Peptides against a protein of PDB entry 6J54. Designs and how they scored, part 9

Target 1, 223 residues: chain A of PDB entry 6J54
Amino acid sequence: NENLFASFIAPTMMGLPIVTLIIMFPSLLFPTPKRLINNRTISIQQWLIQLTSKQMMAIHNQKGQTWSLMLMSLIMFIGSTNILGLLPHSFTPTTQLSMNLGMAIPLWSATVFTGFRYKTKTSLAHFLPQGTPALLIPMLVIIETISLFIQPVALAVRLTANITAGHLLIHLIGGATLALLNINTMTAFITFTILILLTILEFAVALIQAYVFTLLVSLYLHD
Target 2, 42 residues: chain B of PDB entry 6J54
Amino acid sequence: QFQFTGIKKYFNSYTLTGRMNCVLATYGGIALLVLYFKLRSK

## One batch from the design tools (peptide; aimed at target 1 M72)

Design b1_p16_1_s3 (made by RFdiffusion4, then SolubleMPNN; from b1_p16_1, 9 letters changed)
Fold by OpenDDE base, seed 5:
Structure b1_p16_1_s3 (fold): chain B 223 residues (1-223), chain C 42 residues (1-42), chain A 16 residues (1-16)
Amino acid sequence: as target 1 above (223 residues)
Amino acid sequence: as target 2 above (42 residues)
Amino acid sequence: SVLEETLSLLLGKLLS
């Protein structure tokens, strides 16, 4: 049991948390461009950022496009941390629900408050879908209000559960592969193949979850 | 465009203003109910 | 939202 969840414990060295360094490390992988024509690595990174920004900010007006920097930094942070977390015996900060809640709640609150500030009428009207029968209005408003408060929780839990489950499966299958090496080499090879396929899938999941997290924040901003 | 008369003009599920008023009325009703039960519990 | 879409689909079927 301890060995199974050891990778989810925040690492410490001499009583000092190393998790802070782990969180800051992905930032080093994305240097800022200083030239008009950068090297291949930076050019590819900037190109990807521009493509994702165009897709995500297409639904926003000029006021909403001011959030482009925040949303792009968020997707890059979550994406990079999720990918790095797939390394063997590595700690993934996004597996911690506390961290995801710490990101989700402020961002959600900011989007909701921004909506109420600039689009007060529209934001209040969103609690009642158009064309609702008169008898169902009070109940539906209550349900919609509850749904609003579930949004940050669902955002955090979705990210945490997907990354945690994937990480757990990789470790379990990896451990099974090692155990089967001395029992049946053929079966161990099959298990190892499954592990490789699962790892590829988890890479995709890591990126998708980062995108979904950022996209939902953007959608909440759009109202 | 929807044309409503009377109370339906202010409380409807189709217009933006009507929907907003319905939401506010619902919240107001809940607040009054909570207040009523709070005063009754005393 | 998902709820609005689901509700719209249900209401559309009922009113059609």
Scores: peptide ipSAE 0.116, ipTM 0.770, DockQ to the pose 0.017
OpenDDE base, seeds 1, 2, 3, 4: peptide ipSAE 0.058, 0.061, 0.045, 0.036; ipTM 0.697, 0.776, 0.770, 0.703

Design b1_p16_1_s4 (made by RFdiffusion4, then SolubleMPNN; from b1_p16_1, 12 letters changed)
Fold by OpenDDE base, seed 1:
Structure b1_p16_1_s4 (fold): chain B 223 residues (1-223), chain C 42 residues (1-42), chain A 16 residues (1-16)
Amino acid sequence: as target 1 above (223 residues)
Amino acid sequence: as target 2 above (42 residues)
Amino acid sequence: DVLLETLSLILAKLLE
């Protein structure tokens, strides 16, 4: 079964880890505009970034919009890495739970601490939903506190699980399709069709997971 | 809109201040319980 | 509160 997970092993070359280069590679795909009128590709990228930025920051006040750069960079990073990971024989860094935890925990803690620093009363009140019966207040506060600490774990696990599961399915069905080509061509064709549909789904999942991850971080910031 | 009197004015689940006080009271109660059990074992 | 409301709305929409 280790062969099934071989694609998720961090690649090395001559004993040197190249994971750092892979992580930094998506940054090269988003160059900064140098001219007033850029080419079509850069213009489309900037347009998409502006649209997503306006959509995500609409829920935040002026103070919360300070995080726009961080959130947009996060969604672009996760989205680009997820999409690039769908290339054949490519390594997706976001399939590593350690990486996702490394992103989720600091961002979550930053949002929580920012909330307590600038919105102490609102943040403390967040542990008790409005309209709670008096008898349920202590238990609900405890549950809400536990829920808060589960948030970074949920963010990391959700992203890791969805991307990893998708990659595994693509590899498994792809391997099955190749194996069935010599056994039954008709069945192989059906399996291949499923593979195509699954690949399209994984493209959508790659973008959705990036969006959800960033959106939840944004929502935690908003409280 | 809500008119609270007495203890409910400070500890309620509707107002922001009331909710905050309830949370603080809960944490304080838990801390006191933990402290009690810790001191009891000695 | 915003998260809970958002999740509640999503859940309500999914259950429709």
Scores: peptide ipSAE 0.037, ipTM 0.765, DockQ to the pose 0.025
OpenDDE base, seeds 2, 3, 4, 5: peptide ipSAE 0.024, 0.023, 0.016, 0.027; ipTM 0.755, 0.761, 0.678, 0.749

Design b1_p16_2 (made by RFdiffusion4)
Pose (drawn by RFdiffusion4):
Structure b1_p16_2 (pose): chain A 223 residues (1-223), chain B 41 residues (1-41), chain P 16 residues (1-16)
Amino acid sequence: as target 1 above (223 residues)
Amino acid sequence: FQFTGIKKYFNSYTLTGRMNCVLATYGGIALLVLYFKLRSK
Amino acid sequence: FSFFYQIFLFFVLYLA
C-alpha cells in the first residue's frame, strides 16, 4: 500500500462551438507565392507535396491520373486539422462523426460510378475472381458484396473513432496529475507518460496515409 | 473568381464526385429518427 | 501550384 493512484470524476465534453470559423482556419496556415524563388517557409511546404505526389501517382498510371490532383488536397486538410488539435484548448472538426460521413460517401460513390459510365459491365464483374468452381458461387457473391457496402462505413468510422480516442487519454492521464495531491514521486511518471503519449499522437499524420491510400486502392481496383 | 480557376476541374470529375444526393438522402433520413425519438421522449 | 491552392480552398469551402 505505498502508491495510491487517484481519479477525478468529470464529464469529458466534445461540445460544438462555432465551427465554420474553425474549418477555414487551417487554410490560411498555407500560403501560395506568385514568384520563382520563394521565401524559405513555403519552400518546405512546396517540397513536402512533391514527395507524396510521387506515391499516389505511381500506382495508377492511366488516364485516371486526372483524379490525383484532388487527392493531395484531401491529405493536407485532415493532415492539418488533426495536427492543430494537439494544442492546449483547440477544437478539431474531424472529432465529430458528422463531416466524416460526408467525406466518405461523396468520395466512395464517386468511384463505383466511374467505371459504370465507361465500362458498364466489367466493373462489377470484378465480382468474378477466377475460373469458377461449382460448390461456392452463392457463398461468394453474398460475401464479396457485403464487403463492398461496408467500405463507406469502413472508411469514415476508422477515422473518427481513434482520433477522439487520442484525446481522452490526453485528458485522463493528464487529469490524474492534477488530482495527485498524494505522494509526489509518482506525479513525474504520469507526466513522463504524457510526453511520450503526445509523441504517439503525432500518428495523426500517419492516419491520413491510411485515408488517402485506401481511397486509391478503392479507386485503382475499380478503375 | 473562386470559379474559373477551378471550373475546368469541376465538369471533369463532378460527374461522379457531385453525388451528394446519396449523402443528402442518407442525411435527411438520419434527421427523421432523431426528431421522432424526442417526440415519443 | 496556384491551381492546386484553389482546389484546396474550394474543398475547404465546400466542407464549411
Fold by OpenDDE base, seed 1:
Structure b1_p16_2 (fold): chain B 223 residues (1-223), chain C 42 residues (1-42), chain A 16 residues (1-16)
Amino acid sequence: as target 1 above (223 residues)
Amino acid sequence: as target 2 above (42 residues)
Amino acid sequence: FSFFYQIFLFFVLYLA
């Protein structure tokens, strides 16, 4: 059991946790452009940021676009940390539920508070869907209220579960391939093929989860 | 677009104001129930 | 063959 979850233990150096350094490391991968024509790497990064920003901010008005910096930094942070976490013997901070809750709860609270502040009528009306029969109104309002409070938890657990499960599967299938190498090489080849496909899937999941997390935060802001 | 009369004018699930009033009425009812049981225990 | 062997070592030995 210790071998399976060893990659999820917070790393320490000389007794001091280096999680802070790991969290700050992705910021070094996105330098500020200095020239009109930057190098190819920075140009691609800026192009991707512009595409994602245009896509995510298309559903927001001018006031909602104020959150563009926060949402773009969030997606870049989660995406970069998830991708870096797929490196061998690396540590992914997003596998920690505390980290994801630390992001989800404040962002959710801020979006809900912003909604009640600027769109009070719309936010209150959101607890009751359109066309609800009169007899079901009280029950549905309660359910929608409970659903609202579950949103930050679901947001954090979704990210944590998807990233953690992916890492565990890679370790399990990888360990199985090693064990099968000495038993049956043909079966080991099949498991290795599955491992490659799973790794490709995890790269996609790493980006998708970052996008979904940011998109849901943005959607809560729109509501 | 929708023409409502009487109580349905203020409490309906189609208009924004009507939905808001329904939500507030629900919360108000729950608060009154909680207050009732709290006062009943004494 | 050496390229695939290196990929194999990367996935199995380092990611497992």
Scores: peptide ipSAE 0.031, ipTM 0.704, DockQ to the pose 0.015
OpenDDE base, seeds 2, 3, 4, 5: peptide ipSAE 0.016, 0.018, 0.021, 0.029; ipTM 0.727, 0.707, 0.715, 0.704

Design b1_p16_2_s1 (made by RFdiffusion4, then SolubleMPNN; from b1_p16_2, 14 letters changed)
Fold by OpenDDE base, seed 1:
Order: C-alpha cells, then sequence, then structure tokens
Structure b1_p16_2_s1 (fold): chain B 223 residues (1-223), chain C 42 residues (1-42), chain A 16 residues (1-16)
C-alpha cells in the first residue's frame, strides 16, 4: 500500500526536485516545424492540433479566437502529461491538486477579468438568468456568484480526481494481477484483462479531461 | 419581444440592462446590510 | 500537500 502511495509523491534526486523536468518533458514531444513539408510525425501532430483547434474555437467569435494559442497549448500540455502518466510506474504531475489549482485559478481569473473588461454588461448580466421571477432575483444572484467562485475549484478537482483515481486503479489492479500470478493463474488472467480494459478507458479519460478542462476555460471566457 | 414600462424598464430579468441593474442592486443591498451591521456593533 | 497525502492514503486503504 505504501509503495502504491509513493507513486503519487513528487520524485526527488539527491534532495533536488525533478518535478520541473517532468513537467517540461512533454514540451519536447511537440517540436516546432522547420520546413514547409515536415516528417510524418510532425505532420500528424499539426493535423491533430488544427482539427482540435477548429473544433474548440468554432463557438468563439473572432475576438475570442485570440485565445486559441493558449487554449491549444493547455490542452496539449494536459493531454500529453496525462497520457505519459499512464506509463508503468510513472509519475503524473496532473495528479497533484496544487499543480491543477496553479493552472486553473490563473486561467479562470484571466477569463473572468477579460469578460469584465471587454463585456462588462454581458458578464454582469450572467449573474441573473433570463426569465427569473422577481422574488427569486436576490437569492439567485447570490447563488450564481457563489457558483462562479466554485468554478476554479471544480475545474481543478475534476481533473485531479479523474486522473488520480484512474491512475490509482491501474496500479492497484496491476499489483493484484502480479500477486495472483502465483496463486491462481486463471484469476490473474481475468484481472489482467480488466487491467487492459481499464487502461484503454484511462487513455480516453486522459484525453477527455484535457479537452473538458480547456473547453470549460474557453466557455468561461465566452460566458 | 417584451415591452417594459416604469420601474420594470430598468429592473427586469429579461433585458440585458435590466439584469445588470438587478445584479448591481443586489450587490449594493448586500453591501449596505454589511455596513449596517458593522456600524451597529460599534 | 499533507492533506492531499492523507486523502490519497485513505483512498488506497479504502480500495485495498
Amino acid sequence: as target 1 above (223 residues)
Amino acid sequence: as target 2 above (42 residues)
Amino acid sequence: LEELSLIYQALIEALS
């Protein structure tokens, strides 16, 4: 149990934190193209980035599309870190709530402040849904205000909980599979099959959570 | 399409301006309540 | 971080 828990502790070497290197590692996997016609890998990456960019920015006007670079970099970062975290005995930085809060809070505040700067009337109006009965207006405004401040917390917790839970389950079932190899090979095979299915699911979850995180930030920007 | 007259023109839950004014009025009311309780304790 | 470690420990104990 302690060994499984240790997988979520920030790794260090000789007292020096290597978390910074782990966080910066995914950036090396997405090199900038140097030629008009690039390698197959880079071309595929560019194609995926363009596809996801078109999908995410379709809901935004021309002014909102100025955030496309930041949003796409965010989804690529979170997605790549989540996928790399599914490697055996790997450390996933996005499992740390501190990191996710460090990303969610500034981005959320930036979107909210941007909304108040350029769309003050619309942003203030969003605290009161359209068609609200007159008697419920004060209470609903308070609830919507509280809901706004819960958004960064919910954003960080959602990402952290989903990735952490999936990562933990993979480790636990993987450990159980190894332990059952010497006890019952048939049961171990079943457990291994579940592990494979769960791993595939976590790959999907990793991408979905990255997309949802970025999409919600984008939606908060659009209000 | 709604046509509002009187006070409903400025404070309504349908128009953008009306919703904004309602939000500002709510915040102002809360601020006044907090100020009242703060001054009352002194 | 200490609170998170306690939560993770509790989750591992619950799943084990």
Scores: peptide ipSAE 0.250, ipTM 0.743, DockQ to the pose 0.018
OpenDDE base, seeds 2, 3, 4, 5: peptide ipSAE 0.131, 0.151, 0.221, 0.164; ipTM 0.741, 0.746, 0.741, 0.734; seed 5 fails the geometry check

Design b1_p16_2_s2 (made by RFdiffusion4, then SolubleMPNN; from b1_p16_2, 13 letters changed)
Fold by OpenDDE base, seed 1:
Structure b1_p16_2_s2 (fold): chain B 223 residues (1-223), chain C 42 residues (1-42), chain A 16 residues (1-16)
Amino acid sequence: as target 1 above (223 residues)
Amino acid sequence: as target 2 above (42 residues)
Amino acid sequence: LEELSQIYQALIELLS
């Protein structure tokens, strides 16, 4: 199985990790506007960013919109890295759990600490849902506390698992298609069609997972 | 719209202040239990 | 993660 999972190994050159360069590469795809009227590509990017910003920050008031820049940068980073990872023989840094934890834990802790700092009363009250029977209050508070600490783990694992599973399926079905070319051409054609459909699905998953990750971070901030 | 009197005014699951106080009381109770077992072991 | 690992192994065995 090591040969199959070799695509998920961090690439190195001459003993030096090039993962840092791969992570920084998506930043080059989003240049900053320098003119009032920019190129078509930049205009489309700005339009998409504005649309996503309106959708993401619609649930937040004026105070919550302070995090708009960070949340939008996060969704653009995760989305771009996920889409670039769907290229043949490409390495996706978001498949690494360490990277996703490195993003999820600080952002989650920042949202939780910000909530306790500026909305201490509301944040503490969230550990107990409204209308809870008096006898279940201590147990439910403990469960809600545990649930809070599971949030960053679930956030990182969800993103990692979905992207990793998608890449693994594409590689497996792609390998099966190549193997079936010499055995049964008709079956290989069917498998290839499934591969194409799966690739399209993974493009959607890449964007959705980036959106969900950012949305949950935003939701934790709002709550 | 909820009119609570007595202890229910400060410890309830409906008002924001009541929920906060219940959470703090729960954490305080757990802390006291942990402290009790720690002192008992000595 | 362990459950996901089992699913991955099952898929590898099925497609290999």
Scores: peptide ipSAE 0.216, ipTM 0.735, DockQ to the pose 0.016
OpenDDE base, seeds 2, 3, 4, 5: peptide ipSAE 0.149, 0.114, 0.186, 0.161; ipTM 0.740, 0.724, 0.733, 0.732

Design b1_p16_2_s3 (made by RFdiffusion4, then SolubleMPNN; from b1_p16_2, 13 letters changed)
Fold by OpenDDE base, seed 1:
Structure b1_p16_2_s3 (fold): chain B 223 residues (1-223), chain C 42 residues (1-42), chain A 16 residues (1-16)
Amino acid sequence: as target 1 above (223 residues)
Amino acid sequence: as target 2 above (42 residues)
Amino acid sequence: LEELSLIYQALIEELA
């Protein structure tokens, strides 16, 4: 059990944490273009960023477009870290709840405070849905207030749980495949096929979770 | 086209201002209750 | 978190 979860512990070298280097590594994969016409790799990256930016900010007005840089950097960071974590024997920092909370809570707080500062009336009105019966107004306002404070926790737990569960399943199925190689090669082949399908699914989950996390942050900003 | 008169004009669940006032009134009521129990224990 | 830990434990027990 401990050996299985050992893949999720923070790696250190001679007592020095290398997690900071792992977190900073994805930034090297997205270089800034220095020419009008760049190579194929950078052009594809810019194209993907433009498409995702257009889709994410389509809901927001001109004032909401100010957060486009932050949201796009967030989705690129989470997406790249999640995909890199699917490499064999790799460590994903996003599997750590502390990291996700440290990322979700400030962003959520910023969106909520920005809403209260520039859209005070609309933000306060969101605590009470339209058409609520008069007798249920106090209770519903309390429930919506609690729901608001659960949002950052839900963001962190959702991302952590999905990525961690995916990695755990890949490790378990991979270990089972290796164990079955000496017992039944046919069953091991089936298990290996499932492992491949699961890894493909986890690649999709990695991107989807990054998108959902960023989308929800954007949605909270829009209220 | 909601035309409210009287108290319903300021406290309603349909208009933006009405919803805001209801939320503020709810928070104010809770704060008063907490204050009451705090002063009661003294 | 407790629920997640139980789910992970159940998965380990079923897949082990």
Scores: peptide ipSAE 0.235, ipTM 0.749, DockQ to the pose 0.016
OpenDDE base, seeds 2, 3, 4, 5: peptide ipSAE 0.218, 0.128, 0.211, 0.203; ipTM 0.767, 0.744, 0.752, 0.750

Design b1_p16_2_s4 (made by RFdiffusion4, then SolubleMPNN; from b1_p16_2, 10 letters changed)
Fold by OpenDDE base, seed 1:
Structure b1_p16_2_s4 (fold): chain B 223 residues (1-223), chain C 42 residues (1-42), chain A 16 residues (1-16)
Amino acid sequence: as target 1 above (223 residues)
Amino acid sequence: as target 2 above (42 residues)
Amino acid sequence: LEELSQIFEYLVLLLS
């Protein structure tokens, strides 16, 4: 398609979707170490993974830390895909709501079911906040139940909306900058400066959204 | 900490067991209402 | 109307 949203269309080659290859590509950027002292790039990656792992798993006990590998792989996947998506004329798989729902719903369900399996009393008690007046208990339980089912939707929409909005703004301002080059160079320079600042912001947003997505999954697991 | 007697011992919003029982009672009540309307429709 | 149509197409694309 040739519209404003053409950058969000899944790419194909010879009629075959290459989205699968794009999704699997970030895995190649994180090689496994083989030596006691690796090169600087791998060492920095391992250091970052260690820091994020300690920070995210600090809220969990030993039982909750079983999910450390899953959560760290999730944040690395979402973070890497979001950063790679900021490359010019690149396709970001996380802009697809189906992609994010495919990640959010199973992980959310796993956390909820794990909570009910091993912490049944605590999980059931979360439907009623402590200190609630007796007359409001039935209605509040219903609201809290609805809130629980909104969690996977909010998780997917938050990530999709933030990344998509960022890409859209970069595209629009970039297009405006190119259009203004032949009209007013001074205004084009200002617009270009805004584009640079926005790009830096989107890099931060890409990492923050990956962190928030993984953190919320972790919080749901912790209950 | 919380010394409740009677029905408040089992159904309260302060203790873990009390909150759990309140949630179960709410779900049970909703299930009974649904069952009532289902049986009422013959 | 064309802009709205494009927005709806984008939404369909997001959901697909």
Scores: peptide ipSAE 0.185, ipTM 0.761, DockQ to the pose 0.018
OpenDDE base, seeds 2, 3, 4, 5: peptide ipSAE 0.178, 0.158, 0.158, 0.176; ipTM 0.763, 0.762, 0.762, 0.749; seeds 2, 5 fail the geometry check

## One batch from the design tools (peptide; aimed at target 1 F30 M72)

Design b1_p17_1 (made by RFdiffusion4)
Pose (drawn by RFdiffusion4):
Structure b1_p17_1 (pose): chain A 223 residues (1-223), chain B 41 residues (1-41), chain P 17 residues (1-17)
Amino acid sequence: as target 1 above (223 residues)
Amino acid sequence: FQFTGIKKYFNSYTLTGRMNCVLATYGGIALLVLYFKLRSK
Amino acid sequence: MYDEIMNLFRFFVFFLA
């Protein structure tokens, strides 16, 4: 009975303040120059695009490359609006589950209607995988179509659920420091756990590769 | 002028990308179950 | 290329707002 942890019971609030200012704000963090040589703070933003525009371009290699100049704008918005919210009292719009159901469905159904306006047969004849055996036709086409309509729910719910799971361990491991007016040696170990956990919460940039890329595989497989 | 800078881009991919009616139908029906549960409290 | 991406990024943010 040496080190007794404590806890504080308090409601964890994901309130909803005025949001249309908070959305527009990580657009003015990125300027755009009308010059040849630029000013050494856009110039490391302009180099960070020319890397990851050479990885969502190399797989497709078609006339479906026209679509890929919009998929690098989708990586900077939820690459920024997941990184801004690590600050002390900031508010992330990708916490709420509302706009992510508007980010998955207008993009996911923009992919199944891409081959249906050009191929019209073999886009969902991709349901036919191989040289057909006889004992498993109805066991297949009820499986590969129930794992198609999962995909918009499987794209948007995997983003909201772990972004807001990073914010609760920020509060609860951080709120146990404030309520630790018991023995003071264990206060520094909970603080040291925080400043490790904030380094893991820069995997909020690593969860944007897993949104744009399974939108490219969900685009490269259909088209 | 927030148009003609990206007007060549729109009618290229908004043929399949501007289908927010399925989002508007899945969103408008999602408005109906929450006003109904508060009506029955 | 950077100017074309930033015009699409500003329109996408305005469409969400």
Fold by OpenDDE base, seed 4:
Structure b1_p17_1 (fold): chain B 223 residues (1-223), chain C 42 residues (1-42), chain A 17 residues (1-17)
Amino acid sequence: as target 1 above (223 residues)
Amino acid sequence: as target 2 above (42 residues)
Amino acid sequence: MYDEIMNLFRFFVFFLA
């Protein structure tokens, strides 16, 4: 249904794509602190960044902690874009698989190459799980190699699918609510209640998917 | 700790070095197979 | 009052849909 997926079409203004502006917009929400005692909003943001940074970087060594800026910027970017995407009539860039692949592939490549560069033995050994029967070693190495190359795709698709599915549900239930307003007002209020609950859930999903995406990148770096 | 002797010392699925060698052996075998078929096709 | 509430309801639902 064309109307169902209309919200996922790349927006254009005067024939020019404005996707770049939408992608850059979340960066304006996180200004650089200029004071010793910052505004309440900035203080909360810094507090959240510090907490998430401490939690995610706890598993990494000193060299892994150099990725803190990249991972924290990633989670803030994905999280903010996902949350902003829940605004009425807004376009969510993370619903586009191309964008998520554009993030996943370079980050995955960087983590894999970093692993091979600094921990060659461990990285090569990762292709063979411990305790594998001798007869299954060649097959399992091949499977694990294929699995490695599927990781960036799975990472991108997971984010895309979760965000897209949530948006679709909100639109479907919202459309149903509007249709029921003219048929049965009481049923419309029930569906509206469901819609509100779904929107709350999607706010949580938006943050969780940002965290999961960043966490998986971090885990690939750790391994 | 597992004590391996002979060829199992170098090719095992329990030690880090053994796993690495198994992976390298697998890739080497695949490379040789590809090379064999490439030379055979000529 | 009912009509106003219903119109407001329709308005918010429309933007959420």
Scores: peptide ipSAE 0.066, ipTM 0.713, DockQ to the pose 0.012
OpenDDE base, seeds 1, 2, 3, 5: peptide ipSAE 0.054, 0.036, 0.034, 0.050; ipTM 0.703, 0.740, 0.744, 0.696

Design b1_p17_1_s1 (made by RFdiffusion4, then SolubleMPNN; from b1_p17_1, 13 letters changed)
Fold by OpenDDE base, seed 3:
Structure b1_p17_1_s1 (fold): chain B 223 residues (1-223), chain C 42 residues (1-42), chain A 17 residues (1-17)
Amino acid sequence: as target 1 above (223 residues)
Amino acid sequence: as target 2 above (42 residues)
Amino acid sequence: LFEEISQIYNALISLLA
């Protein structure tokens, strides 16, 4: 059904892609502070960033805390784009698997390469769990290697699937609600109630997926 | 706390060095197997 | 409230990770 997936088509105007502008738009919502005592909105933003930064970087050493800026920018980007994507008739770039893979693969590879660079022995040792029986070592090493390569795929697919599924469900239930308005108003009201509850859930999912994506990248860095 | 001697000193699943060597040995074995299958047909 | 939300987030991350 073309109408079902119409909201996931990259928007263009006069043949020019406006996706770049859509991706850059969330940055306008987070202006840099200029005063010691900022506005309430800016203060809340800074407070949230500080809290999330402390929570996320608590597991890292001083060298790992160097990634705090990148990780915080990532969570702010994904979170803001996901929330904006829940607006009516909006386009969510994170529903595109290509975008999520484009974020996941480089970040994952960077964490893996960083681990091999600074913690070579520990990183290699992670392919074999401690206390493994000698006969099971080759099999577990292979499994752990495969598990490593699945990480970027799982990271991208998790974000894409959760956001896309939520959007599809909202559109389907919303469309069903509109269709039932002329058939059965009572059923339409029930469906509308479900739509509201689902929308609230999707707001939570949007924030959670942003946090999970960033946290998993951080955990991979910590190894 | 683990005291290993002989081959177990270098290849064990408890020490960090031992685990690393086991991983390297596994990769080396796989590489040799792949090379064997590629060269056996020639 | 944010601390409680953070705990929920951590719990969900544990399920997804």
Scores: peptide ipSAE 0.142, ipTM 0.745, DockQ to the pose 0.038
OpenDDE base, seeds 1, 2, 4, 5: peptide ipSAE 0.047, 0.017, 0.025, 0.144; ipTM 0.666, 0.660, 0.666, 0.742; seed 5 fails the geometry check

Design b1_p17_1_s2 (made by RFdiffusion4, then SolubleMPNN; from b1_p17_1, 10 letters changed)
Fold by OpenDDE base, seed 1:
Structure b1_p17_1_s2 (fold): chain B 223 residues (1-223), chain C 42 residues (1-42), chain A 17 residues (1-17)
Amino acid sequence: as target 1 above (223 residues)
Amino acid sequence: as target 2 above (42 residues)
Amino acid sequence: MFEEISQIFEALVRLLA
């Protein structure tokens, strides 16, 4: 069990946690442009950022587009950390529920508070779906209130569970493949094929979870 | 679009103001119930 | 306001991570 979950333990050097350095490392992968025509890598990165920015901000008005910088930095951070976490023997900070809650709760509270401050009527009306029968109004308002408070928890758990489950599955199937190489080569080949397919899936999941996390935060801001 | 009369004008699930009033009424009712039980317990 | 929220966010991430 310790060997299985060893990759999820926060790394330390000389007794000091280096989690802060790992969290800040993705920022180095996105340098600021200094030329009109940049390198191919930087140009592709900027193109992707602009593309995702246009898609994410298309659902927002001009006031909501003020959050564009924060939301784009969030998706880039989560996406880069998730992809870097798929490297062999790497530590993924987003597997820690504490980190994801630390991101989800402030962003959720900020969006809810902003909604109540600038669009009070719409925000209060959101607790009651349109067309609700009169007899179900009190119960549904309570349920919707509870649902609102579950949102940050669901947001954090979704990201944590998907990334953690993917890593565990890769480790388990990878270990099984190595063990089966000495027993049956044909069975080992099948498990290895599954491992490759799973790894490709996890790359997609890493990007999708970053997008979904940011999209949901953006959606809560729109509501 | 919707023509409501009487209490339904202020408390309805179709208009924005109506939904807001229903939410406020629900929270107000819960608050009054909590206050009632607190005062009754003492 | 958004800058303040960003600072609070960073502080909480540092506290929880």
Scores: peptide ipSAE 0.017, ipTM 0.729, DockQ to the pose 0.099
OpenDDE base, seeds 2, 3, 4, 5: peptide ipSAE 0.006, 0.015, 0.011, 0.005; ipTM 0.676, 0.717, 0.656, 0.631; seed 3 fails the geometry check

